Peptides against a protein of PDB entry 4N78. Designs and how they scored, part 6

Target 1, 186 residues: chain A of PDB entry 4N78
Amino acid sequence: HFQVICRLLGYQGIAVVMEELLKVVKSLLQGTILQYVKTLMEVMPKICRLPRHEYGSPGILEFFHHQLKDIVEYAELKTVCFQNLREVGNAILFCLLIEQSLSLEEVCDLLHAAPFQNILPRVHVKEGERLDAKMKRLESKYAPLHLVPLIERLGTPQQIAIAREGDLLTKERLCCGLSMFEVILT
Target 2, 155 residues: chain B of PDB entry 4N78
Amino acid sequence: MAELQMLLEEEIPGGRRALFDSYTNLERVADYCENNYIQSADKQRALEETKAYTTQSLASVAYLINTLANNVLQMLDIQASQLRRMESSINHISQTVDIHKEKVARREIGILTTNKNTSRTHKIIAPANLERPVRYIRKPIDYTILDDIGHGVKW

## One batch from the design tools (peptide; made by RFdiffusion4, then SolubleMPNN)

Design b1_p8_4_s3 (from b1_p8_4, 3 letters changed)
Fold by OpenDDE base, seed 1:
Structure b1_p8_4_s3 (fold): chain B 186 residues (1-186), chain C 155 residues (1-155), chain A 8 residues (1-8)
Amino acid sequence: as target 1 above (186 residues)
Amino acid sequence: as target 2 above (155 residues)
Amino acid sequence: LSLEELLS
């Protein structure tokens, strides 16, 4: 599903969705969640000492339950605050999955374009073979596919300009060095 | 442009008029030949003259048709060339617009990104033995395996 | 009338 979304929206659509999502998250965090956190901080016990271990796990649990009774009984916390936190969590996951899907698409595009852009994979060298000879052979094999040099030789100035720009756009992808998810976490 | 205009306004209409005129002239020639044959004491000579006129008339009409046809073909070739040039121009504009849109889109998404902290994760040592990409042996997809699964509507 | 005159 996320791959389809990425293909359908493209960079423009993804950007718009991400921006709006960030606005929603910001609104939730600075609004409702912040207010609940403030309220919770106010009702939080000022002094909560760790009970003695002699009370055992059940006793300790009961102690904390009693100390936090007002918080636990706060019905709006479960219904509203936790829901908002879930929404934020879902938004984060959505962003992560979109970025991952986009990265996969970008990598595929890069791989498909590579033969046309003089980007050669590292060749496996068998015993007794020279790497340089193999690479040279590979270069020679794909030389006719180099699009930009071909257009520079045969094309009009306008075509050359378009080809160069297209080549640059093809090479420059977000997956090469940029992360949206890191911005979201920031 | 001048050549196309000449073809459209002068050569082709002129050729059509010439062909029409030839029709009327042929009728006159036919009438002449008929009358000449009837009035001539030497029927054989009159017949030979008629044959000569017929041959000449056919040749002239054939020439007119051929000339007109060639002019029409030339006109069409010029128009086709013009259309191809227009198409090329439109394509160029379209590509330019697409590139621009893509640049804008990339800027917009770019502002939502930060540089990946390349933590010095240990260079994934490419396993020395890159398993030879299994030669994609195009196994012919045996579609016969699916023959038993589909409810073929036996008409 | 010569044929040329008729065709002309």
Scores: peptide ipSAE 0.015, ipTM 0.704, DockQ to the pose 0.004
Fold by OpenDDE base, seed 4:
Structure b1_p8_4_s3 (fold): chain B 186 residues (1-186), chain C 155 residues (1-155), chain A 8 residues (1-8)
Amino acid sequence: as target 1 above (186 residues)
Amino acid sequence: as target 2 above (155 residues)
Amino acid sequence: LSLEELLS
């Protein structure tokens, strides 16, 4: 589904969606969540020491439950605050999944374009074969497919310009060094 | 442009008209040959003359058709070349627009990106005090206490 | 009459 969404929206559509999601997340964080967090901080026990391990897991859980009883019983926390946190979480997950899907698409594009851009994969060398010989053979095999050099030789100036720009756009992908998700986390 | 116009407006219509006129003339020749054959005392000579006229007529028509056909072919070649040029121009414009759109899109999404940070693996600092393995007596955790806490993410 | 004359 996310792959289809990425294909449908493209870079521009994804950007718009991401921007809007960021606005929503920002609004949630700075608004309702912040208010609830402030309130929760006020009612949070000032002294909450880790119980002795001798109480066992159930005893420890009961201890914390007792310490946080007032917070847990706060009805608005479940209905509003947790919902908002869920929305934020969903937004984050959505962004992550979109980025992953986009990265996959970009990688596929890069792989498909590679033969045309003089990008050769590292060939697995079987025992006894020289890597250099295989690479040279591959280079010779794909040399006629190098688009930019071909157009530079045979094309018009306008075609050359377009080919270069297209080549650049093909090479410059987000997956090569950029992350949207990191921006979302900041 | 001038050559194509000449072909379309003058040469091809002219050739078609010439071919049509030849039809009328050929009919006259046929009538002449028929009458000549009937009236001639020497039928063999009349027949030979008719054969000569027939051959000449066929040659004339063939010439007219050939000329017209060549003009049509030339016209088509010129038009095909023009279409190819137009196609190239349209493609160029289309590609330019697409590249521009892509650049805009890249800028828009680019502002939402940052460089990938190679997360340095945080060395898990082992706590200095090796807590003696307290014999973990697995007391069954009563999870019922948590039943009222949090909406379980139904995956 | 020659064919040329007839066609003229």
Scores: peptide ipSAE 0.017, ipTM 0.702, DockQ to the pose 0.004
Fold by OpenDDE base, seed 5:
Structure b1_p8_4_s3 (fold): chain B 186 residues (1-186), chain C 155 residues (1-155), chain A 8 residues (1-8)
Amino acid sequence: as target 1 above (186 residues)
Amino acid sequence: as target 2 above (155 residues)
Amino acid sequence: LSLEELLS
């Protein structure tokens, strides 16, 4: 599903969706969640000492339950605040999954473009074969597919410019060194 | 442009008119030949003259048709060339627009990105105990998985 | 009109 979304939206659509999600997240964090956090901070016990270990795990749990009773019983916390946090979480996950899906699409595009861009994978050399010979053979095999050099030879200046720009755009992908998710977390 | 205009406005219409006029002329020639044959004492000579005029007339008509046909073909070739040029221009504009749109889109999404922190490869402090290098069996990347992805060049 | 002129 996310792959289809990435294909459908493209870079621009993804950017718009991400921006809107960030706005929503920001609104949730700075609005409702912040207010609840402030309220929670106000109702938090000023002094919450660790009970003596002598009370055992159940006693300690009951102690904290009692200290946090007002917070736990705050109905709006469960219904509104946690829901908003879920929405934030979902938004973050959505962004992550979109980025991952986009990266996969970009990698696929890079792989498909590679023969046309003189990007050859390192071929596994079987025992006894010279790597250089195999690479030369591959280079010779794909040399006719090199689009930019071909257009530079046969094309008009305008076509050459477009081909170079297209080649650059094909090579420069987000997956090569950029992360959206890191920005979202920051 | 001037050549196409000349073909469309002058040469082809002129050729069509000439061909139409040739019909009238041929009728006159036929009448002449018929009358000449009837009036001539030497029927054989008159017949030979008629044959000569017939041959000449046919050659003339053939020439007119050929000229007209060549002009029409030339017109079509010029038009085809113009269409190809227009197509090329449209394609160029389209590609330019697409590249521009892509650049804009990339800028927009780029604002939402940061450089991947290349995690400083923490110097893997080689644990003192050299755990036996697990023989990294390079699983050959099975590129066959990509074979089914449609438009790829079979490696 | 000469026949030649008619056919030219």
Scores: peptide ipSAE 0.016, ipTM 0.702, DockQ to the pose 0.004
Fold by OpenDDE base, seed 2:
Structure b1_p8_4_s3 (fold): chain B 186 residues (1-186), chain C 155 residues (1-155), chain A 8 residues (1-8)
Amino acid sequence: as target 1 above (186 residues)
Amino acid sequence: as target 2 above (155 residues)
Amino acid sequence: LSLEELLS
């Protein structure tokens, strides 16, 4: 699903969605969640010591329930604050999954474009084979597919310019060194 | 453009008119040959004359058809070439627009990105020796950095 | 009449 969303939205659509999600998250964090956290801090017991172990697990639980009774009984905490936290969590997860899906798509694009851009994968050399000979053979095999040199030889100046720009755009991807998710966490 | 215009406005219409006129002329020739054969005392001579007229008429029509056909083919070739040029121009514009849109989109999403904390990879100490411009061997982009993102597709 | 004259 996220892969389809990434393909449908593209970079532009993803950017718009991410910006809006960031606004929503910021609004939730700085608004409602912050207010509830402040309220909770005010009602939090100033001194909460561990009860004696002699009370056993049930007694200890009852002790903490009593100490936190006001917090537990605060209905708005469960209905509003926790819901907002869920929304924030969902937004974060959404951003993460979108970035992962986008990265996968970008990697796939890079791999598909590689033969046309003179980007050769490191060939696993079996024991006894010369790496250089295999690389040369591979280079020779894919040489006719090199798009930019081909267009530079046969194309018009305008076509060459477009080919070079297209090649650059194909090579440059976010997954190579950029992270959106890190910005979201910041 | 002048050649195409001449073909469309003068040569092809002229050729069509010539063919139409040839039909009328051929009918007259046929009538003449028939009458000449009936009235002639020397039937053999009349037949030979008819054969000559028939051969000449067929040759003339064949020539007219061939000329017209060649003109039409030439017209079509010129038009096809014009269409190809137009297509190329449209494609160029389309590609330019797409590239521009992509650049804009990338700038927008780029604002929402930060550099990945690459662990302190050892300072690639530029080797001191200005080695001769080694043929720019495009270093394969190492995609292994992405192996840890998600369920690594082990190929 | 020559065929040319008939065709002209």
Scores: peptide ipSAE 0.016, ipTM 0.699, DockQ to the pose 0.004

Design b1_p8_5_s1 (from b1_p8_5, 3 letters changed)
Fold by OpenDDE base, seed 3:
Structure b1_p8_5_s1 (fold): chain B 186 residues (1-186), chain C 155 residues (1-155), chain A 8 residues (1-8)
Amino acid sequence: as target 1 above (186 residues)
Amino acid sequence: as target 2 above (155 residues)
Amino acid sequence: SWLEALLR
């Protein structure tokens, strides 16, 4: 699903969605969640001593239930606050999954473009074979596919310009060094 | 442009008119040949004359058709060339616009990004066994997979 | 993080 979303929206659409999500998250955090947190802090017991271990697990549990009774009985906490927290969590997860999906798409694009951009993978060399010779053979094999040099030789100035720009855009991807998720967490 | 105009306005219409005139002339020749054969005492001579006129007429028509056909072909070639040039121009513009849009989009999303801290990400060790390229089986997207991940807004 | 600031 996220891959499809990435393909459908593209960079621009993803940016818009992320911006709107950030606004929503900000609103939730600064609004309802903050208010509930403040309220909870006010009702939180000022002194909560650790019960003696001698009370056993049931006794300790009862102790904390008693201390936190006002919080546990706060119905709006469960219905509203926790729901808002879930929404925030969902938004974060959404952003993460979008970024991951986008990265996969970008990597795929890079891999598909690689033969046309003279980007060749390092080949496995068997014992006794020279890496250089094998790489040279590979380069020679794919040399006719090099798009920019081909267009530079056969194309018009306009075509050359477009090819170069396209080549650059193909090489420059977010996955190469940028993270959206880190910005969201900041 | 001048050549195309000449073909469209002068040469091709002229050729068509010539063919039409030729049709009328051929009818006259046919009538002549028929009458000549009927009236002539020497039928063999009349026949030979008819053959000669027929050959000449066919040659003339063939020439006219060939000329007209060549002019039409030339016209079409010129038009095809013009269309190709136009197509090329449109494609160039389209590509330029697409590149621009892409740049804008990238700038927009770029605002929402920061540099990745190069943590020593473990070298993606290519699995030693290059799994045989599993034939990409287009699995239908199961949309139910997301049903368990998100808590929808309970209104 | 701004989130931490909100929680303070």
Scores: peptide ipSAE 0.000, ipTM 0.724, DockQ to the pose 0.017
Fold by OpenDDE base, seed 2:
Structure b1_p8_5_s1 (fold): chain B 186 residues (1-186), chain C 155 residues (1-155), chain A 8 residues (1-8)
Amino acid sequence: as target 1 above (186 residues)
Amino acid sequence: as target 2 above (155 residues)
Amino acid sequence: SWLEALLR
């Protein structure tokens, strides 16, 4: 699903969605969640010591239940605060999954474009084969597929300009050095 | 442009008219040959004249058809070339617009990005000796090890 | 990060 969303929205659509999600998250954090956290801090017992083990597990549970009674009985905590936290969590997960999916799509694009851009993988050399000879053969095999040099030789100045711009845009991807999710976490 | 216009407005219509006129002329020639053969005392001479007129008429029609066909082919070639040029222009504009849109989109999403902190994770130097993947034997976690630590209930 | 500040 996230891969389909990435393909459908593209960079622009993803940017818009993420910006809006950040606004929503900011609103939730600075508004309702902050207020509830402040209230919880006020109601939190100032001194909560571990009860003696002699009370057993039921007694210890009852002790904490008693100490946290005001918090447990705060109905709005469950209905509003936890819901807002779930929304924030979902937004964070959404952003993470979108970035991961986008990175996968970008990597696939880079891999598909590689033969046309003279980007060749290091080939595994079997024992007895020379790496240089194998690489030269591979380069020769894909040399006719190099689009930019081909267009530079045969194309019009306008076609050459477009080919160079297209090549640059294909090579420069977010996954190469940029993170959106880190911005969301800052 | 002038050549295409001349082909469309003058040469091709003119060639079509010439073929139509040729049809009428062929009918007249046929009538003449028939009458000449019937009225002539020398049937052999009349036949030779008919053969000559037939050959001339066929050659004339063949020439008109060939000329018209060549003009039509030339017209089509010029039009095909014009269409290819238009297609190239449209493609160029389309590609320019797409590149521009992509650049704008990248700027927008770029605002929401930061540089990946490449923590110098120590190059996991793959140990030269790939230790045989020790079959992960799932040892059950013995939770009883912690029973004596802390305030746990000793049953 | 804002998340760390919130968790703190």
Scores: peptide ipSAE 0.000, ipTM 0.735, DockQ to the pose 0.021
Fold by OpenDDE base, seed 4:
Order: structure tokens, then sequence, then C-alpha cells
Structure b1_p8_5_s1 (fold): chain B 186 residues (1-186), chain C 155 residues (1-155), chain A 8 residues (1-8)
């Protein structure tokens, strides 16, 4: 689904969706969640000491249940605050998955374009084989596919300009060094 | 452009008219040959004349058809060439527009991006007590723990 | 990169 979304929206659509999601998340965080957090801070026990380990896990759990009774009994926390937190969480996950899907798509595009852009794969060299010889063979094999040099030789000035711009756009992808998710987390 | 116009407006219509006129002329020739054969005392001579007229008429029609066909073919070739040029022009414009749109889109999404931080491997502080390698017991993962996470459909 | 320049 996320791959399809990436293909349908493209960079522009993804940008718009991400911006709107950020607005929603901001609204949730600064609005409802902040209000509940403030309320929770007010009802939090002022002094919460760590119980002795001798009470064991059940005793420790009971202690904290008792200390947090007012919070646990706060019905709106479960219905509204946790729901908003789920929405924020879903938004974050959505952004992450979109970025991952986009990165995969971009990598695929880069791989498909590689033979046309003089980007050769790393060749596995078996023992006794010369890396240089294999690389030369690959270069010779893909040399006729180099799009920009081919168009520069055979094309019109306008075609050359378009080819160069297209080549740059093809080579430069977000996955090469940029992250949207990191921005979302800040 | 001038050549195509000449073909469309003059040569092809002219050729069609010539064929039509040829049709009417053929009818007259046929009538003449029939009457000549009926009235002639020398049937052999009349037949030879008819053969001559028939051959001439067929040759003339064949020539007219060939000329018209060649003009139509030439017209189609010119039109095909024009269409190819138009297609090329449209493709260039389309590519230019697409590149522009892509640049705009990349600027927009770029605002939402930052450089990937090479995760400095946080120094994993080794716990002081190395836990003894616990024999890996494959426990089935209970996925029901995730049923309450997100907007999943509760059955 | 060109992209980085464009995105800045």
Amino acid sequence: as target 1 above (186 residues)
Amino acid sequence: as target 2 above (155 residues)
Amino acid sequence: SWLEALLR
C-alpha cells in the first residue's frame, strides 16, 4: 500500500501529506495531549519512593497501582489522551513507512538507471581474476548505453539540455543523503 | 507546406476529375467501337480498331490511376513527416514541463528533509556481568500483544 | 550535490 501511495502521490503529493500530518500532530501535541499531560502532572504523586525489592514483583506492582490510582481511574485518559497518542503514533509510523517505501522506489530507479549513467555494479572477483579486466569488460558492455554522451553526440542542443537535466534528476535522489523522518522527529 | 497544399488543393482533386472525365470518355469510345463494328463491312478491321482503342484507353486510365496514387502517397508521406515533427516537438515540451514539475516537487519535499545523520554508534556499555549464553529456545511470538496498537480492525 | 543545493 505504501509503495502505491508513493507512486501515486509523487514527491509533491508526499510533501503535502507530510506537511498536513505534521500540522495534525502539532495540533494534537500542543492541544489535547499537552492539556492532559498538565493535568496528569498535577495529579502525579509528589513523592514516589522506590519500594524495597523484598516485596517482590507483585508487591511493587501493587505499590505503584496504589500510587497511581488517581491516574488509572481517570477515564478520559484512556478514551481521549491515549487515542490521541495512538493517532500521533500512527502518523509517525505512516511517515516512516512512506519514507522507507520512497527510498525503495528511489533505489530501484537508481538501479534501473545505472547502466545508462555509467554507474557500474561492484564486481565480485573470484580468486585469480583481475578486477580491472572485469571492470573493463563491463565498461565496454554498457558504454553504448550511456545516455548523456549518446545524446551529446547525436542530439540537438535542446535534447542535450534535457538529457543533462534528466540525468541530474535521476542521479540525485532523497535516499542518497536526505531523511524526512528525522525532520518529523524534531 | 506549399507542396502539401498543392497536392491537396490541386493535384489530387485534378487527378480525381481527370479520372471522372476518363470514365465518360471511355463510354463514348465504347459506343463508337460498338457502332463501328455493327456498321462496318470489314469486321476484322473494326475489331482491330476496337482493340487499339481499348489498349489506348486502358493505358490512359492506368496512367491516371498511377499518377493519382503517387500523389496520394506523397501527400501521406509529407503528412507523416509533419506528424513526426509535431510529435517530437510535443515530446520536448512535455519533457521540459515534467522536469520543471519534478524540480518544484523536489523543492517542496526538500523542505521536509535533513541530512541523514550517520548514527554515531552509541557506545554500548557492556553490562558488567555478561549474561551466560542462554540456550536459544524458540518461543512463538504472540502477536496478540499488538492487537491494541494502532487502528487495527478488532475482530 | 545538485539536489542538496536545490533543497536548501
Scores: peptide ipSAE 0.007, ipTM 0.733, DockQ to the pose 0.040
Fold by OpenDDE base, seed 5:
Structure b1_p8_5_s1 (fold): chain B 186 residues (1-186), chain C 155 residues (1-155), chain A 8 residues (1-8)
Amino acid sequence: as target 1 above (186 residues)
Amino acid sequence: as target 2 above (155 residues)
Amino acid sequence: SWLEALLR
């Protein structure tokens, strides 16, 4: 699903969605969640010490339950605050998954473009074969597919410009060194 | 452009009109030949004249058709060439627009990105033995890393 | 790269 979303939206659509999600998250954090946190801080017991071990696990649990009774009984905490936190969590996960999916798409694009950009994979060398010789053969084999040099030789100035720009755009991808998720976490 | 216009506005319509006129003329010639044959005392001569007129008429029509056909073909060739040029121009514009849109999109998404902190924390402890700069052999991108990515059947 | 320039 996320791959399809990435393909459908492209960079622009993803950017818009991410921006809106960030706004939503910000709104949730600075608004509702902050308010509830402040309220919780006010009702939080000022002194919460560990009960004596002599009370046993049940007694200790009851102690904390009693101390936190006001918080536990705060119905809005469960219905609103936790829901908002869930939404924030979902938004974060969504962003992560979108970024991952986008990275995969970008890698696929790079792989598809590679033969046309003189980017050749490392070939498996059998025992006794020289890697260099094999690579040279491979380069020679794919040399006619090199798009930019071909267009530079045969194309108009406008075509050459477009080809170079296209080549650059193809080579430069977000997955090469950029992270959206890190921005979301800050 | 002038040639195409001439073909469209003058030569082809003119050729068509000429063919229509030729039809009318052929009818007149036929009538003439018929009457001439009927009225002539020398039927053989009248027949030979008719043959001559028929041959001439057929040749004329053939010429008109050929001329018109050639003009139409020429027109089509010019139009085809113009369409190809137009197509090329449109494609260039389209590509330019697409590239621009892509750049804009990348700027937009770029605002939402930061450089991946490659924790360079690995102090490249310079190996004590500076291995002779192995000629930077561009390590070909090992694409096998992607073999596990996707619904591909793990063999 | 233009991308790096955009991101700087």
Scores: peptide ipSAE 0.007, ipTM 0.734, DockQ to the pose 0.045

